# Peptides against a protein of PDB entry 9GMZ, part 32

Target 1, 343 residues: chain A of PDB entry 9GMZ
Amino acid sequence: TGFPLELLTRPATERLAYFENYTVAHPRLKEVYEILMRTIAEPAGASFIFVYGASGVGKTTLRLRVEQKLTELALPKLESDRARVPVVGIEAIAPESRYFNWKEYYTRALITLEEPLIDHKFDYGVRGISRDNFGKINVESKVVAPALRRALENALIHRHPDVFFVDEAQHFGKVASGYKLQDQLDCLKSLANMTGILHCLLGTYELLTFRNLSGQLSRRSVDIHFRRYCADSPEDVQAFKSVLLTFQQHLPLAETPNLVDHWEYFYERTLGCIGTLKDWLKRVLSDALDREATTITLKDLQKRALSVAQCQKMFKEIQEGERQLSETEADVQNLRSALGLGA

## One batch from the design tools (peptide; made by RFdiffusion4, then SolubleMPNN)

Design b1_p10_2_s1 (from b1_p10_2, 5 letters changed)
Fold by OpenDDE base, seed 2:
Structure b1_p10_2_s1 (fold): chain B 343 residues (1-343), chain A 10 residues (1-10)
Amino acid sequence: as target 1 above (343 residues)
Amino acid sequence: MIEVDPLPLP
C-alpha cells in the first residue's frame, strides 16, 4: 500500500502536503509515544517530563501526535467544560541575548493557550492584556514579565491542560552561567507547582544538563530517551530500512524510487534520525515536483543531503549525549550496587 | 495526519 495514485494528477503543492503530513509510526516513535501518553495520563506526582534525543530524531513529530491525540480524547469532555484546553504546545525560542526572554515566553504561552475559538473568555486581571474582536489575545508592550507570569498561571489553572509542552527546551540552557540555568529551572518548577500543570520539555541531549542540575526536579520528573536507530544493531538497521521502504512507497511520484538499496547512504547522512530523513526526502521531493520528475535519483538525494561536516558535527553531539546517558546509567547502577540493591 | 506502521521488509 502506497500513496493514493490520484495524487499524481494533483498539483505539486498537494503532493508535497501529502508527504509532509505523512508519518511513519516507526518503532522508536511508537515506544516513546506510548510512554509519553501513559505518563501524561498517570504522572504519579511528577511535575515534569523530559523527552531528550538527537536533533532530528522526531521529537516535534512526537509532540504534535500527542497533542492531536490528547485533543481527540478530550473532545467529549470539552463540550461540558468550555473553559478547558486539553493541551498546550509551544516552541522555546533561542534567546537573541545572553538572557532568556521570559516576557516573550509568557506572551507566546498565553497566545497559544487562548485560541480565538475558545468561547469561555477569562479575565487575566492584568492591565494591558486584552482580546480583539476575534478573541485573539493582545499583550501590550508595557506589560512586564511578572504580570505575564501571573496571567499565565491564572490561565493555566483556568484552562487546566493535561500537559504543557515546550519544544526545543534546550534553549532554556543557553544562558551564560549554570546559576541562571538553575533560576530558569526553578522558575519553570514554580510555574508547574503553582498551576498543578504537568510540563513536558522536549529537546536535545543538552536537556541532560537540566536533569542533572536540579536534584529536586529529578524526584518529580520522568525521563524519556528518544533514541536514534543504531547501525550496529541488526534490529535497528531493519527498522531503518523498513522506514525507507515505507517512505519510498509514500513519495507521490510516478515511479517508486529505490531508497532501500541506498540505506547506508541514508544512514550516513541522517545518523539514524527519522526526522532528519523525512526532512531530507521532503526537500528532494519538492525539487522533483518542481522539475515534474517521475522519480528521485541518487543525484537528487546528494543535492539535498547534509554535508559530511554537518553530519560529523551532529554525530559528535549525539555521541556526547549518548555517553552522558550511559555514564548516568552506570552511575545509577553503581549507586544501586553501593546501596546493596542488585544491579 | 496519516499514521502508518512501517512496512515489513520483504
Scores: peptide ipSAE 0.237, ipTM 0.850, DockQ to the pose 0.946
Fold by OpenDDE base, seed 1:
Structure b1_p10_2_s1 (fold): chain B 343 residues (1-343), chain A 10 residues (1-10)
Amino acid sequence: as target 1 above (343 residues)
Amino acid sequence: MIEVDPLPLP
């Protein structure tokens, strides 16, 4: 069990690409994946899914794996319906101003939705939107945000994806006033309602603010908490060690490095976030391949580790998010108790 | 320690 030994004779680029594409199916990822896939298949009248968790927990990996699976499941239907796109995923950009750039959001969403090699030219009914010879959308600078919204609504209706993913969705909340945040939430809600397309917002614990600000979104949303591994849980520690063991076997090096014996150091510098761990190991692997090294040492790990100050900052952000969730859980219990519902 | 299975490769 491990990487294909033939990789040892392959170029460094191919060895690195193997590790980049390799995904450990760790317990929390499997759990969240199954919940997300089930919720997409049976949204039960939900218009939104919120996936929140620490930075580097693996949300982007989750999204990509769900996108892959939805595409695979859609293949038989795509043969009969050449207009359909199974899934669309974008990353929200942090606003440069106190205002979210909806024009940019709609443009990126349209571009991403139309990237599939779809022979069927759809007319969006909007002047200044065209396709190149490869089917890529070109949006002229003169096209205004309301026109781009209509184009996106029409595209989403026509392509009918099973879900619309927005990664880094906390960036919607980076606005100077609560009123403007409400307007943004109402805009997203309107887009989901007008298209009938399920929206999945992935992001940090800042997404919890969306849940609290819109009682109407909360009624039509499913929440998924992508938790990190906690060192105070023996089960979580064992799962984290198993992830290290699996990565250890899948590093395409001549000598298998001993990562598991350094599990505490890996935990200290990742806070139990597997995405942070993978990114760290990727950097260290790249360095080792550049040196034609046979293995990875503790010194190589230390060279690419996050600083203690970075870890302390990240940990503070995690603790605040976990606190907000624990308070919400307590509020639910208090509400249930006050309603005479058993805990 | 138990190895965790990889998610399917693309």
Scores: peptide ipSAE 0.043, ipTM 0.692, DockQ to the pose 0.171
Fold by OpenDDE base, seed 5:
Structure b1_p10_2_s1 (fold): chain B 343 residues (1-343), chain A 10 residues (1-10)
Amino acid sequence: as target 1 above (343 residues)
Amino acid sequence: MIEVDPLPLP
């Protein structure tokens, strides 16, 4: 069953919103979702979860879906514990400077953790942090990063989320020296340890650098690889085609476009990343709706496709990440073999 | 959010 046919009589904004809010539970998303949900439920002494994968693979969709589910599961408890937040999720911003802005990070984390649905006003004991009449946190410019950290620690302890998500977490790695990277990791580790809150860092393959640099984090972390679909895998190709089939049926257009017949072109321009695919289709759908078009053509797709040069750049970044993982897997296998553990 | 499993290819 495709989209609700009633959408064809609805405004373009509603038709677009339907597709925007539509998520395909594709195999890799489902797998990673299940692993992540299980790990959040039973962290087994882990303080960190690392979710890494290609840009546009769907990490943000994963995060949002987990946040939704954790919120739903917590609803019965939230009625009795009005101080509790079930989950908190932020996106790390790329620093304008060569250094990660901890002040901004803590501020955004506090603001997100204190979203207005929480009736219970908590005083974080930090001058220059206040709530407005709408319950929104205001952080004065004079508040320094160490004070914001203490406020966040207190907030996390008080709100006790099941997990703290940080999307685009590779931005923590944007530091001028390896020592500074270690300091960043130690800072995050300390935050997780002091609060007892599980941290989930989602990001690109640059997160592997964090895994490798902190043998202490590695011992207290769970790693989740969110893989793209690979064209060299018949199963992955089939899954990718099934996603295209699903999307074509859920595009709220009068005539169902044949996307599946163009699967190779879609693969070429998405590298098997479903988030990239969805974003592409959203742009094309928006253009089609603006033109009151009955369907989407290959020419419409081509107009909104990533350039070959963009795809080549993205592919190199993916290949480097996949290579690093493959080397790590081989090293583990070699270590096991050397230990007399069967391969 | 509408979540749907991918359709099997015919």
Scores: peptide ipSAE 0.033, ipTM 0.748, DockQ to the pose 0.946
Fold by OpenDDE base, seed 3:
Order: structure tokens, then C-alpha cells, then sequence
Structure b1_p10_2_s1 (fold): chain B 343 residues (1-343), chain A 10 residues (1-10)
């Protein structure tokens, strides 16, 4: 099954939007999705879920799929409880300054909590938070961060989401020299404790640094590693090739490009990260549609590929993250052996 | 959003 052939007669914008909204349910995505859904359903006293993996592995896609599914599952209850939001998802912004902007974070979280289905007016108890005539939350510039935090706490309690997602959560770690990443974690921990809402932080391997900073967070966190595909695993190579085959059939072009024959080049420039692959193909598709091209060539791919230098940098970051996890696994095995627990 | 399993390679 490929793309709907009717798309070939549609505007370039619709053809691009089809591919943008297309998701391959690749094995690693399914595995992590199932673990995450089970953990959200049965958190077992966890306050945090950490989802970490390479940049471009597909964490945002995972989040969006879980958000969709939680919303679908909640729909029957939302008819009776119009105050409920099933899930909240935000992306953490990279700070322009040396400091994480908590005011902006709380404002964006509040806006996101109030956008789609909620005609139910909630009084935040904070002056300078209002709704416009369209129901959008407006936060006056005079509202201070502690007041926004209280408003968010009250909103989260009232809306009672099953989970609060924070994507690109490694940006909490971008604290100025001398500020402790611990302070950011303590703020998040306090928000989770005050609201009783499960928090899921998605990010790069930089999130592993958060584990080492708080021995108390580790006891109340579930960790999910979203692995890339590895070229040294025949099964992973086969899965990666199958993803390429699927994408080539879902590119809305008159002639199906041969992506699979170039799998090594795709692997070299994506490091086995399906999100990176999809984003590359989106760029190439956009260029092809702008030229009214019938297909995608290797030259078109090369034009939009990440540079070797970018891939080398990304690979170094991945290797460091994978190394840290491997050391942790070895430490667990050493602990088991020391406890007289078999391997 | 369209979700599809990876196609088997021939």
C-alpha cells in the first residue's frame, strides 16, 4: 500500500502535508510506545517518566502518538467531565539567556491546557490571567513567575491530565555556570508533587545527567531508552531498510524513488534515527514538489543531506549516551552478582 | 495522521 494516487493531482502543499503527517510504525517506536502507554496507565507511584535517545530518533512522534491515543481513550469521559484534559504536551524552549525562562514555560503550559476543548471557564485565582473573546488565555506581562506557577498547579489539578509531557527537556539542563541543574529538577519535582500529575520528560541523552543529580528522583522515575537502529545488528538493518521501503512508497511522486538501494547512504547520514530520515525526506520532497519533479534522485538526496561533520558530531553525542547506559547496565550486573543474584 | 507498519523487504 502506497500513498493515495489522487494526491498526484493535488497541490504541492497537500502532497507535502500528507508526507508530514505520515508515520511509519517502526519496531523501536512501537516498543517504546507500548512501554510508555503501560507506564502512564500504571505509574506505580512514579512521578516522572524519562524518555531519552538520540536527537531525531522520533521522540516527538512518540509523544504525539501517545497524546492522540490518550485523547481518543478519554473522549467518552470528556463528554461527562468537560473540565478534564486527558494529556498536556509542551516543548521546552532553548533559553536565549543563560537561564531557563520559567515564566515562559508556565505561560505556555497554561495556554496549552486551555486551547482545544475547554469551554469550561476556570478561575485561576491570579490577577492578570484572562481569556479573550476566543477563549485563549492571555497572561499580562505583570504576572510574576510564582503566580503563574500557582495558576499552573491549580489548572493541572482541575484538568487532571493522565500525563504532562515536556519535549526537548534537555533544555532544562542549559543553566548558567553556577546554577545547579538540581534547582530545575527540584522545581519540576515540586510541581509533580503539588499537582499529583505524572510528568514525562522527553529529550536527548543529556537527560541522563538528571538521573545522577537526584537519588530521590531515581526512586520515583521510570526510564525509557528510545534506541536508534544499529548497523552492527542484522535485525536493525532489516528494520531500517523496511522503513526506507515504506517511505519510498509513501512519497507522493509520480515515480517511486528507489531509496532501499541507497540504505547505506541513508544510514550514514541519519545514524539509524528515523526522525532524522523523515525530516531529510521532507526537505527533499519539498524541493521535488517545487520543481514539479516526477521522482527523487540521489543528487536530490545529497543536496539536502546533513554534512559529514554534522553526522560526526551527532554520532559522538550518541556514542557518549550509549556508553553511559552501557556502564549503568554493567553496574547493575555487578550489583546483582554482589548480591548473589544470578546473571 | 497515518500510521503504517514497515513493509517487509522482498
Amino acid sequence: as target 1 above (343 residues)
Amino acid sequence: MIEVDPLPLP
Scores: peptide ipSAE 0.030, ipTM 0.684, DockQ to the pose 0.936

Design b1_p10_2_s2 (from b1_p10_2, 4 letters changed)
Fold by OpenDDE base, seed 1:
Structure b1_p10_2_s2 (fold): chain B 343 residues (1-343), chain A 10 residues (1-10)
Amino acid sequence: as target 1 above (343 residues)
Amino acid sequence: MIEVEPLPLP
């Protein structure tokens, strides 16, 4: 089973859009998806979910698929409750200063909560917040962060999403001092507690720092590790090859390229991260479509590959994250052993 | 090799 053959007669934009929208249900994505969906459905008193893994592992794809599924599951209820939003997802911005921009965070969250499915005007009780004719939120520059927070709290309570997603959440940690990081975590914790809304923070292994800094967050958090595929695991190598085969069949080209025979090169330049692989293939497909090419060659792949230096940097970041997790697992085992609990 | 099924198209 491959792409619809009719795509070969369609515009390059439609062929590219097909591949962009295509998601391989690879084993680790399925596993993390199932864990995340179950945790959202039954948070068991958790206020936070942490999803951490390598850059380009597919966290944004995971988020979008969960958002889609939560929306689909909510449709029957949304007919009766027109105020409800099933899910809200934002991306945290890297701070330009040593301080996180809470005003921008609250503004983006409010804008996202008020997307067009909602005919019902909600009064946030805050002067300088308005809606345009399309229902989009406009926030006047005079509105201060504490007022935006209250507006967001009211919006989250009124819209009652099943989860609030924050992608690139490691950006909360990019502050000048541990005290300021604690204040930020306390701010997030307070928002979750005041609204009763489950927060899911997705990010790099830098999210592990949040687990260590707040013993109170750790008690109310669920951790989900989105692992890359490892070349030292035969099962992981087989899964990675199966992903390559699947992408090979779903590239809308006249001649199916042989990606699987180059699996080692794909692994070398993606580090087993399927998001990095998809983004690479998307760039190569775009180039091939622009040339009206019948297939993709190794030279086409090489032209759009990450450099060895980029891969080495990414690999060091992965190794440090995997090391920190291994130490945490060892600490848990040591704690269990010290408590007289079997391994 | 076993093909990995796609996630549902949007």
Scores: peptide ipSAE 0.054, ipTM 0.700, DockQ to the pose 0.171
Fold by OpenDDE base, seed 5:
Order: C-alpha cells, then sequence, then structure tokens
Structure b1_p10_2_s2 (fold): chain B 343 residues (1-343), chain A 10 residues (1-10)
C-alpha cells in the first residue's frame, strides 16, 4: 500500500512532510539499528560505539530512530524519574578553525540535555550557566571549556542517559597543529569514564582513525560499519531497487513515477546511499509539488541530481574508507592465521 | 514517523 490517497487533496506542505517523515527500513538500516540497540542495552563494558559509513548512508536517520525508540522504551520509567533523560543526541559541528571547538561541543551537549521538558532544575555548580524561565540553558560567553566539561559531566551523571550520541564525530579528528588526536580521544574517554555514560560516535570513515589510534578505546569500543549498497552485489542491487519501489509508492503524487526502471541512474548518483537518495527525491518532490505536477519525470530527477563530479569525489572518499576496512579485515585474518586460529 | 520495510520486488 502506498501513501494515503487523501494526501492528494492536501496542501503541498503536508504532502512533502509526509515524504520527509517517511522512512524505509532498508536492510542495512535495520541491521545496524538492531546491532546498535542491542549494544546500547548490553554494552558489555564498552564505553564507546563507533558507527561509521559513507556520507548520506543514513547515519542521522539511524540515530533519530534509536533516539525515538529509547525514548519510547523509557517513558514508563520517566514518569517516576523526572530527572532522567533516556538518550541525548548532538551533532558535532565542523569547526570554523582547523581544530575542534570543545567549548561549543560542551555547550551544545548541555543545551540538548536540558531541552527535554524536565521540570527538575539541577544546578550544575558552574557560574555563568543558568536556566531561563522556560528551563532552557543559557551559557555565558565567559564560561571556559573545563567548566563546561564539569557541568556536562554532572548533567550526564544526573540525567543518566542510556547513550550519548555524537553525529558527525569525525570533526573530533580536526586537531590544531602540535596537538595529538590522542588527546581528543583521551578527553572523550575520560568523559565516558567519569560519567559512566556510553558514547556513540557516528561519522564518516574518518572515524577509523580514532579506532586505529587508540588501542585502549578499541578495547572498550564496539564498531558498527554502516555499509552502502554495492552494485557488484546482486543482493545489494535488489535491496536498492526495493527501496526505489517503496519510495515511488510513497511519493504523494497523482501518478506513481517509475523509479525502479531508472535504478542504475539512481545508483550512479547516490552511490548506494539511501539518505542521498531520499534527499534527492525530496528535492524533486518539492519541485513537482510547486508546479502542481501529477508525477515526476527523468528530466525532473536530472535537474536535482548530484553532478558527476560530486559523485566521483564522494566515491573516492568511500573507496578509501572501504579499502581501509578491507585491509583491516585482511590484517585480522592474517593475524588469526599467524596465531594458528583457522581462517 | 512512518517506518516501512521495503517492498519486495515482484
Amino acid sequence: as target 1 above (343 residues)
Amino acid sequence: MIEVEPLPLP
């Protein structure tokens, strides 16, 4: 069954919002979701989860789904424990400077922890951190990063989320000249250890550098690879086509477009990344709705496609990440073989 | 938020 047909009589904004809020539980998303949910429930002494994959693979969608589910599961307990936040998720900002802004990170984390309608005002013991009448955290510019860290530690301890999500976490890898990436990792590690809160870092394949640099983090981390669909895998192609079929039925247009017949073109311009696909279709749908069009055409798709040059750049970045993982897998296999552990 | 499993291809 496709979209609710009643949407065809609804405003363009509502039709677009339907598609925007529509999520295909595609196999890779489901797999990673299940692994992530299980790992959050039973971290087995892990302090970190690393979720890495291509840009536009769907990591933010994954995060939001997990946040939603953890919130839903926690609701009965939150009625009795008004201080608790079940989950917190932030996006790490790309620093304007060549180095990660910890002050901004801690500020955003604190703000996000307090955005829930939590009546329980906690004083984090830091001068220049206040709450407005609406409970929103205000951080004065004079508050220094070490003070914000202490406030965040106290907040995390008090709110006790099951997981702390950091999206676009590759931005932690942006270190000033003369500083070591290890210092950033040690900072994160200490935050996780001091709070007892599981941290989930989502990002690009640049997160592999974090895995490789900290043998201590790797011992206390779970790695989750959010793979794209690969055109060299018949199963992946079938899954990708199935996603296209699902999207075409859920585009709130009077005439169902045939997206599946153009699957190769969709693959060429998304590299098998479903987030990229969805965003593309959202743009095309928006254009179609603005024109009061009954359907979308290949020409409409082409108008909003990523350029070949963009796709080539993205593909090189993906290939480098996939190569690094493949080399790591081969190294593990070689190590196992050298240890007399069967292949 | 509507979550749907992808439809099987015919």
Scores: peptide ipSAE 0.134, ipTM 0.817, DockQ to the pose 0.948
Fold by OpenDDE base, seed 4:
Structure b1_p10_2_s2 (fold): chain B 343 residues (1-343), chain A 10 residues (1-10)
Amino acid sequence: as target 1 above (343 residues)
Amino acid sequence: MIEVEPLPLP
């Protein structure tokens, strides 16, 4: 079944919102979702989960689905424990300066933990943190990063989320000249250890640098690779075409476009990344709705496609990440062989 | 959010 046909008589804003809120449960998303949910339920002494994959593979969609599910599962317990937050998710921001802004990170994390719907007031133990009349956290400019860290540690302990999500976590790798990436990892590790809260870092293949820098993190981390669909795999091509078929039926347009016949062009401009595909179709749908168009054409798709130069850059970054993972897998096999465990 | 399984290709 496609989109609700009643949407064709609705405002463009409702039609666009339908598609924005629509998610295809594609095979790779389901696989990673099940692994992540299981790992959160049974972390087995892990302090970190790393979810890495190509930009636009769908990591933010994965996060939002897990956050929704953890919230739904916690609802019966939240009636008895009004202080508890089941899950917290933040996106790491690329610093405007040459260094990661920890003060901003801690402030945003505190604001996210303390949504106005939480009736239970908490004392952060830090002067210059208050709630306004709407329950929104206000952090005075004079509050320093070490004080904000203590406030976040106390808030995480008190709210006790099952997991703390950090999306775009590769931005922790943006370190000022003279600082070590190791110091940022030790800071995150200390926060997880002090709070007892499981941290899930989602990001690009740049997160592999974090995995390799700390032999101590490797012992307390679970790794999840969110793979793209590969054109050299017949199964992956079939899955990608199935996603296109599903999207074409859920575009709220009077005439169903044939996206599947153009699958090679969609693959060329998305590199097998379903998030990139969804964002592209969203832009094209928005343009079509603004023109009151009955369908979308190849020309409409071309107008909103990533450039060949952008795709070439993204593909090089993907190939380097996939190469680093293949080398790590080979190193594990070589280690097993050297230990006499067999291949 | 509406979650839907991909449709099988014909």
Scores: peptide ipSAE 0.042, ipTM 0.782, DockQ to the pose 0.951
Fold by OpenDDE base, seed 3:
Structure b1_p10_2_s2 (fold): chain B 343 residues (1-343), chain A 10 residues (1-10)
Amino acid sequence: as target 1 above (343 residues)
Amino acid sequence: MIEVEPLPLP
C-alpha cells in the first residue's frame, strides 16, 4: 500500500503535509512504545522515565504517538471530568544564556496544560496569570519563577495527567559554569514529588549524565534505551531496508524512487536513525515538489544529505553513549556473578 | 497521523 494517488493532483503543501504526518512503525519504535506505555500504566512507584538514544532516532515521534494514544484512551473519562488532561508534552528549549530558563519552562508548561480544549477555568492563585478572550494563558513579565512553579504545581495537580513529557531534556544539562546539574535534577525531582505526576524525560545520550549524578533518582526512575539500527546486525539492516521500502512507497511523487538500492548511502548519512532519515526525505521531497519533479534522484538526495563531517560528529556522540551503556551492562553482569546469580 | 508497519522486503 502506497500513498493515496489523489495526492498527485493536490497542492505541494498538502503532499508535503501527508509525508510529514506519515509514521513508519519500525521495530525499535514499537518496542520502545510498548515499554513506555506499560511503564506509564504501571509506574510501580517510579517518578521518572528516561528515554535516551541518538539524536534523530525518533524520540519526538515516540512522544507524539504516546500522547495520541493516552488521549484516545482517556476520551471516555474526559467527557465526565472536563478538568483532566490525559497527557502533557513540552520541548525543553536550548538556553540562549549559560543557564536553563526555568521561567520560560514553567510558562510553556502552563500554556500547554491550558490549551483551548479545556473550557474549565482554573484559578492559579497567582497574580499576573490570566486567560485572554480566546482562552490562551497570558503570563505577565512581572511574574517570578517561584510563582510560576507554584502555578504549574497547582495546574498539574488539578489536571492530573498520566505523564508529563519533556522532549530534548538534555538541555537541562546546559548549566552555567559554577552551577551544578544536580540543582536542575533536584528541581525536577521536587516538581514530580510535589505534584505526584510521573515525568518522562526524552533526550540524547547526554541524559546518561543525569542518571549518574543522583543515586536517589536512579531508585525512582525507569530507563528506556531507544537504540538505532546497527549495520553489523543482519536483522537491523533488514529492518532499515524495510523502512526505506515503506518510505519509497509513501513519497507522493508520480514515479516511485528507488531508495532501497541506495540503503548503504542512507545508512552512512543517518547512522541507522529513522528520524534523521525521515527529515532528510522531507527536505528532498520539498525540493522535488517545488520543482514539480516526477521523482527523486540520487543527486537530489546528495544535495540535502548531512555532510560526512556532521555524520562523523554524530557517530562519535553515539559511540560514547553506546559505550557507557555497554560498560553499565558489564557492571550489572559482574555484580550478578559476584552475587552468585547466573548469567 | 498515519502509522504503517514496514513492508517486507521482496
Scores: peptide ipSAE 0.099, ipTM 0.814, DockQ to the pose 0.949; fails the geometry check

